# Peptides against a protein of PDB entry 2AUS, part 235

Target 1, 323 residues: chain A of PDB entry 2AUS
Amino acid sequence: ADIKREVIVKDDKAETNPKWGFPPDKRPIELHIQYGVINLDKPPGPTSHEVVAWIKRILNLEKAGHGGTLDPKVSGVLPVALERATRVVQALLPAGKEYVALMHLHGDVPEDKIRAVMKEFEGEIIQRPPLRSAVKRRLRTRKVYYIEILEIDGRDVLFRVGVEAGTYIRSLIHHIGLALGVGAHMAELRRTRSGPFKEDETLVTLHDLVDYYHFWKEDGIEEYIRKAIQPMEKAVEHLPKIWIKDSAVAAVAHGANLTVPGIVKLNAGIKKGDLVAIMTLKDELVALGKAMMSTQEMIERSKGIAVDVEKVFMPRDWYPKLW

## One batch from the design tools (peptide; made by RFdiffusion4, then SolubleMPNN)

Design b2_p27_4_s1 (from b2_p27_4, 9 letters changed)
Fold by OpenDDE base, seed 2:
Structure b2_p27_4_s1 (fold): chain B 323 residues (1-323), chain A 27 residues (1-27)
Amino acid sequence: as target 1 above (323 residues)
Amino acid sequence: DEELRERIRELDERRRELKERLEKRAK
């Protein structure tokens, strides 16, 4: 998720009108909320859907969605996209996840063997989704990016794990326990990362949201609620980006596909079929779409559809219609 | 909604306790 992508400039003379749009840092508080994502520290107990329903009640919202289900017993990073930003969760669903897990072994195993076996679970693993999952129970490969053992205390193994989206840590722990020959279960689990959202100063509780909303509505203090809500652009930081001309923004905001002449700059390494974020020159999210060309094709070609626009976020009126 | 606020406080306390326990073991 921390892949710094090179930026290739196609048009170094392209300017943006400062009067058009609403950059992420310049949105009025109501607009900031409408295009917001909360980095929620989900408590253990409630479902992710219950927590989203509570956030809607707390913040008086019509719509919200979460960036990937946490089981009821699992705490930690749950991105909650608000109102107009609700569908930005589609960028977060495929994003990598990090967890801290406590595994309890059902027998005694030498520490050296624990370390050796857990290292073998780095890379590709075969999983079957749990029965309770809405996902078809087909065997599927998932990537474990890393396993970092933090502590071994007898039968308790605390570890950090980075995984591909839809990797089941409970199933991973079960398989580790089988490989160790003694069996194991997941005692505790916390999600510490979901794509660009991590445990940092942006992480807020449900209690924080209650208080911060009160300070805004009753005391007129918007600072806390403003800080508690990230701009929707945060939810696409991990995606490859294409920055477009001001003259192309309104067309894309109306649902037109992005054509090559509209591109000002783009990230290196875009492949055909990649999910990409279409941005203004002010780093405003216009839309998500599917790349129809590689970065190289977008550089070399003078015409054609660069991005099939799948989801528009920007309002149609932020930029003038110039088509 | 005072009932919701109370429930949130209880759940956030449990979250805090769990987080602190995991962070203490990770050091």
Scores: peptide ipSAE 0.178, ipTM 0.783, DockQ to the pose 0.913
Fold by OpenDDE base, seed 5:
Structure b2_p27_4_s1 (fold): chain B 323 residues (1-323), chain A 27 residues (1-27)
Amino acid sequence: as target 1 above (323 residues)
Amino acid sequence: DEELRERIRELDERRRELKERLEKRAK
């Protein structure tokens, strides 16, 4: 999520009509909810699916989905995409995650050895998915981006860890314990980050959502529920982006592929096959799609399919048909 | 749904306690 991407301008004369669309920060409250994502602080106990079901009941929603499963006992950052935004979870599932974990060692180990061995687990690791995972139990490589030891208290090791999506912290701790020669288990786990969602002022509880929805429905105060829900565009902040002409928006909103002439600006470093966000010049999410060209090809070519549009989010009527 | 509200409050309290323990140890 922290990778700054250069923005390359292809058409510096492209303007946007202020009357078209609904910019993320200017949506009416009902529309904001329909295109929203909650940065939920999931409590320990319930499954991620139970929590999503509760959010649907609290907010009177037909549809919602989460940006990556937390185990029942795991607390912290669970992005929950609402209604029309539900499919934006596809952008969050592959996103990096951060956790704070408490590892309990099954024997005494010198602190210097703990630090040395845990440092060896930064980088590529081989994992077997847990028996309870819906994923086929094939050995797979995963990246550990960093391990930061926060505290060592005898046999208890508190650490922060940044990992590739689908890295199992329980399995990591088990392997660290084996490498230390004494064994270890995961005592506690909290997720502190899921892609662009982190522990910040946008993090809300289920209790907050109950209260904020009540304030809106009974007291007419929309401010709290508005702040508790992020625009769906937040859920794609970490993706490479392509910004398109107003004249291309309605076609893409109807499910047409993005062609090269529709591009105004784009991020550097897009490769063929990458998941990309198609944006308006007002930073509205139109669609997610698969890049069919690199950034360089999108610059150099005058014609062709730039993005295979897979997931449309924008309503068909926000921009006029200009074809 | 008062039962759901009570259950949510209990779960969020447990979340708070766990978060505070982890934050206090991370300092």
Scores: peptide ipSAE 0.172, ipTM 0.774, DockQ to the pose 0.914
Fold by OpenDDE base, seed 4:
Structure b2_p27_4_s1 (fold): chain B 323 residues (1-323), chain A 27 residues (1-27)
Amino acid sequence: as target 1 above (323 residues)
Amino acid sequence: DEELRERIRELDERRRELKERLEKRAK
């Protein structure tokens, strides 16, 4: 999520009509909720599905979904996409994750050896999904991007870990314990990041949501609930983006594939097969899709399908049909 | 880490309180 992507401008004269669409900062509160994502501080104890059910009950919602399961005992960052934004969670499933973990060793190990062995777990690791995972229990590789030891207190090792999506920290700790020769288990785990969502001022509790919804419904104060809900566009900040002409928006919103003439600007480094976000010139999410061309091909070609549109988010009426 | 443990305890307390409130409202 922190990789600043270069923006290549293909059409520097492209303008946008300020009367069309609803930019993320200009949505009425009801519309903001319909296209919202909560950066929830999931408490330990409940399942991620139970927490989503509670949010639907608290906020009087029909639909919601989460950006990747946290175990019942795991707390921290759980993105919860609301109503019409519910399917934006598909952008968060492949996103990197960060955790703070407490590992308890089953024997005494010198600190220097702990540090040395844990550093060897940076990079590619082999894991088997746990029984509770909806994923088939096949061995697979996963990336550990970094391990930062925060504290070593005898047999207790507190560490920060950045990992590829679907890395199991419990399994990582088990393998670290085996490599140390004494064994280990996961005592505590908190998720501190899920793609663009992190522990920051946008992180809210279930209690906050109860209070903020009350302030809105009973006191008419929308400010708190507005701040507690992020626009769905937040959930795609980590994806490569393609910005399109106003004249192309309605077609894409109707489920048409994006063609090269519709592109105004795009991120560098898009490869064929990448998940990309199609944006308006007002940074509104139109759709998610699969890149059918590289960035270079989208620049050099005058015609062709640039993006196979997989999921539309924008309503069909926000921009006029210009075809 | 006492900071992590304290934070987890606080979250568990808040979870219990919320669960009790939700159970009372379901009745």
Scores: peptide ipSAE 0.036, ipTM 0.630, DockQ to the pose 0.084
Fold by OpenDDE base, seed 1:
Structure b2_p27_4_s1 (fold): chain B 323 residues (1-323), chain A 27 residues (1-27)
Amino acid sequence: as target 1 above (323 residues)
Amino acid sequence: DEELRERIRELDERRRELKERLEKRAK
């Protein structure tokens, strides 16, 4: 997710009007909340849905959604998109995840064998979703990007694992235990990353949200609640981006497909069928859509539909109609 | 809502304890 995508400029003379739109850092607090995502440190115990319900209650919100379910017993990074940003969670569904897991072995295994076998689980693995998953219980391949063993203490193995979206760490640990010949189970699990959301200074607790909302509503101090909420643009940082002309923004905000002439700059490596973020020249999220062309086709072609616009986020009035 | 606040405090304490335990083992 941290791969800096190359930016290809198509129109180096394209300028943006500073009077149009609301760049992420210039949104009034109410508007910032309406287009916000919380990097929540979910406590162990409640479901992800219960926690979202509590956030709506704490912040007096009508709508919110989470960027990928954590089991009740699992703590850590849960992105919660607010109000008008609620639909941005779809960008987080395909995003890679990182966890710290404690595996307990059901027998004694030499450390060298533990390390060797766990390294064999880097790469492609075959999984069946658990019964409690909303996902169809078909066998599927998933990628384990990396396994980093942090500690081995007898039968307890603490490790960091980066995985493709929808990889089940409990199932991974079960298969590692089988490969070791002794069996294993997942004792503890924490999610440390969900796409662009990680354990950093933006990670907040439910307690923090209670206090920060109080400071805003009772004391008139907006700073804390403003910092606790990330702009929705954070939730698309891991996606390939296409930046568009000011003259194209209002059309896309009305649900029109992005055509090639509207493109100012774009990331390299976009493939047909990729989920892409359509951005203004001020790095405002206009919409999510499906790429109908590759990056190369978007450079070489003078016309055609570049992006099939699936979800608009930007209000229709932030930019003028210039058609 | 004092009941919700208390429940949040308890849950966040459990989160902190778990996080600290995992961070301590990762060093």
Scores: peptide ipSAE 0.169, ipTM 0.774, DockQ to the pose 0.910

Design b2_p27_4_s2 (from b2_p27_4, 11 letters changed)
Fold by OpenDDE base, seed 4:
Structure b2_p27_4_s2 (fold): chain B 323 residues (1-323), chain A 27 residues (1-27)
Amino acid sequence: as target 1 above (323 residues)
Amino acid sequence: MEKLIEEIRELDEKRRELKKRLEERAK
């Protein structure tokens, strides 16, 4: 899932002024929170919206949003974008997901048959969204990238699964159970990855957030709350990036479309219509937008609209107007 | 399996405790 994208340099002489902007690792704590994303370990029981409301209450925030719904009974990786970063969740909605699931079979099946049938569910599957989904209940294709069986204990099958965004593991398990001829249900589910967010040292609990906020507000210790919140730029690591000149930053921050002359470097393999992150030379997120050109067209052309800017994140005053 | 089940149970207990503390502070 870490698609290492090649970086193509168009302007090797482009410099950036160190006095402009706020690089992700140099934001004051209040500004870091305003442009933050929490890699939350969502507990089982609450809805994703209840958990977002609790984070807002714990951290005294006006706005927050999550990077893709987890069902109440599902635990694990829930990215929660804060305040001015709230809209970055749109980059996480289409991102691949990984889960660990416990499937319970309704009958006895030989292990070799379980392994063989589950391997056939790698690739494209047809799914119908559940009744509780905010998405219209239409049949749709989804990709299963991999299924890794971790353990088989009689009728219980523990497996890791990598899936396209909006794949329903409960529905996958139901179809596996039908293919096995005995039926099955999802006993337990944990999300272990949501795009760039995974189970790592950045994963924090709601309890950690309570304690870390207390250490900051009462004891003046910002270190813990700073580490518990990732910069919003983390939420776009999986997207193709375009890095722009300092002279183009303020225009894009005002909502102007990115033109080809503003590009310093870009990832390979951008297609027309792709969601792209527009970055400064200091790896600050300026905006998300739709690519209007391929990488190749952005290299070969001297002019034209490269990116249709859809959502600006950077404040208008971080870089001077140079137009 | 056991480790995942235990981890999920512990997370549910911690959630229930946090919810109680948050409800008590709202009063």
Scores: peptide ipSAE 0.017, ipTM 0.502, DockQ to the pose 0.106
Fold by OpenDDE base, seed 1:
Structure b2_p27_4_s2 (fold): chain B 323 residues (1-323), chain A 27 residues (1-27)
Amino acid sequence: as target 1 above (323 residues)
Amino acid sequence: MEKLIEEIRELDEKRRELKKRLEERAK
């Protein structure tokens, strides 16, 4: 997820009006919540859906959604998108995940063999989704980006693992156990990352949310609840971005497709079919869409549809209609 | 609200305990 993408500038003279829009750092608290994402530290026990329902109750919200299910027994990073930002979870579903897992082996295996075999599971693996998954149980390939063994204590193996979205760590551990010849099971699992959301100072508990909402509503102190909620733009940091002219913003906010003349700057390496974030020059999320051109085509062409706009987030009135 | 706060506190304690145990093993 930490892919530094080069930024290619098409229009180095493009300016933005400071009076238009609401940059992520300048949103009034009510608007900040409406366009917010919580980096929740999900407790073990409840479902991801129950936790989202509790957040809605705590914060008095109409809508919320999570950036990818954690099993009831699994703790850690659960992005929860709020209100008008609820649909931004679509950017998080395909995002890579990281976990810390405890694997228990069902027999004794030399440490050197454990290390060697676990390294062979880096790269592409074949998985079948578990019975409890909402996903169709078809065999599929998934990428294991890395396995970092943290500790080996006899039959207990603690490891960090970076995986493609929808990789099942329980299934990975089962296959590692088979490859070791002794069998294994997942004893514990914590999610430490979901795309741009990780274990950092933005990670908050349900208890924190209760207290911070109270401080805002009863004591008039908004600082804590403001800090506990990330702007929706955080949820798209891992996507390739296209920055657009102020004159193009209102059209895209009305659901118009982005055309090439509207582009000021863009990330390198966009391919046709990629999910991209359309941004203002103030780093406000306007919309998500499907790239209809590569980065190179968007540079070379003077006209055409650059992005098929799928989801608009920005209100229609933040920027003036200049057409 | 009170019952929810109590449930949240108990769950967050279990979270802290699990996190601590995983961090201690990773040292």
Scores: peptide ipSAE 0.149, ipTM 0.769, DockQ to the pose 0.960
Fold by OpenDDE base, seed 2:
Structure b2_p27_4_s2 (fold): chain B 323 residues (1-323), chain A 27 residues (1-27)
Amino acid sequence: as target 1 above (323 residues)
Amino acid sequence: MEKLIEEIRELDEKRRELKKRLEERAK
């Protein structure tokens, strides 16, 4: 999420009609909810699925989905995509995660040794998925992006860890404990980040959602529920983006592949096969798709399929059909 | 709904307590 992506302009004369679409900041409250993502502070206890079911009940929604399972005992950042935005979780599933973990050591270890050994776990690690995961228990590599030790108090080690999606912190702690020679277990775990979603002013509780929905429905106060729900575009902030002409929007919204002539601007560093977000010039999410060209190919070529459109989000009627 | 709200409150208390413990240790 912290990768500042350069924006390359291909068509500097491209304008957008302000009457077309619904920019993230200009959606009526009902539409904002329909295209919303909640940065939920999941409590410890319930499953991520139970929490999603509760959100649907609280907000009177038919559909919702979460941006990556938190174990029942794990609290913190759980992105919950709502209604028409439900499938935007596909962009969040592969996103990096950050946790704060409390590791309890089963023996005394010098602090210098703790620090040294934990530093060795930065980089590629081998993990086996836990027995309770729906994932086949094959050995797989995962990236640990960083380990930041926050505190060492005797046998208690508090640390921040940035990891590749589907890294099991419980397994990491177990392996650290083995490497230290004394064993260890995960005492506490909180997720502090899931891609673009972090602990910030957008983080809301289930209780907040109950209250904010009540204020809207009973008191007519939309402000709280509007602030509690992020636009679905937040869920793609970490992806490389391609911005398209108004004339291309309706075609992509109908499920047509994006062709090179439709591109106005794009992020640098897109590779063939990357998941990309197709955006309007008003920063509205049209679709997710697979890049069929690199950024350089999209600049140099005059024609061809730039993006294989996999999932449309934008309604077909937000932009006029110009073909 | 009321039972769910009560369950949510109890869970949010546990969340706040956990968060506080983690923040106190991170200082």
Scores: peptide ipSAE 0.159, ipTM 0.771, DockQ to the pose 0.935
Fold by OpenDDE base, seed 5:
Structure b2_p27_4_s2 (fold): chain B 323 residues (1-323), chain A 27 residues (1-27)
Amino acid sequence: as target 1 above (323 residues)
Amino acid sequence: MEKLIEEIRELDEKRRELKKRLEERAK
């Protein structure tokens, strides 16, 4: 998520009309909610689906979805996409996750051995999905990006771990315990990051949402609920981006594939088959799609399908039809 | 609504307690 992607400009003369669209910072409060994502601090106890149902009830919404399941007992960062933004969760499902975990060892192990063995679990690990997962129980490789030991107190090991999506921390701790020769279990788990969403000033509780919605509806104060909801564009910050001409926006909003002439600027390092975000020059999310070309092919070619558009977010009327 | 608000408050208390335990252990 933190890789600064270079921006390559194809058309330095491309201008945008300030009267068209609704930039993320200039949406009326009702429209901001319709295209919003909450960085929710999920409490321990409820399922991720129960929490989404509560948010829909609190905010009087028809639709919402979450950016990746947290187990009932697990707290922390749960992105919840609202209404028209609901399907932006497809960008968050494959995103990396960070956790803080407490591992309890079933025997005494020297601290040097704990540190050495846990470092061996950085990189590629083999996991079997748990019995209760809807995922077929095939052995699969997952990446552990980093393990940072925060504290060792006898048999208790507190650590931060960055992982590929769908890595099971409970299974990781079980395997670490086996490698240490004493066994181990997961005592506590909190998710501290889900792609671009982390523990920061944007993290809100269910109680905060109740209070902030009340302040808006009863007192006419929109400031709190506005700050509690992030624009849907936040949910795609970790993706490679392609910025398009105003003349291409309405066509893409109608479900047309993005062609090379519509590109103004793009991130470096796009590969064929990558999930990409199609943006306006005002940083509005138009659509998600599959790259049909590399960045280099999109620069060198004068024509062809650059992106196969899979999901449109932008309404069809925000930009005029210029075809 | 009141029962839901009460349930949410109890869950937020449990969250704050868990967060405090994790922060106390990370010192």
Scores: peptide ipSAE 0.029, ipTM 0.579, DockQ to the pose 0.816; fails the geometry check

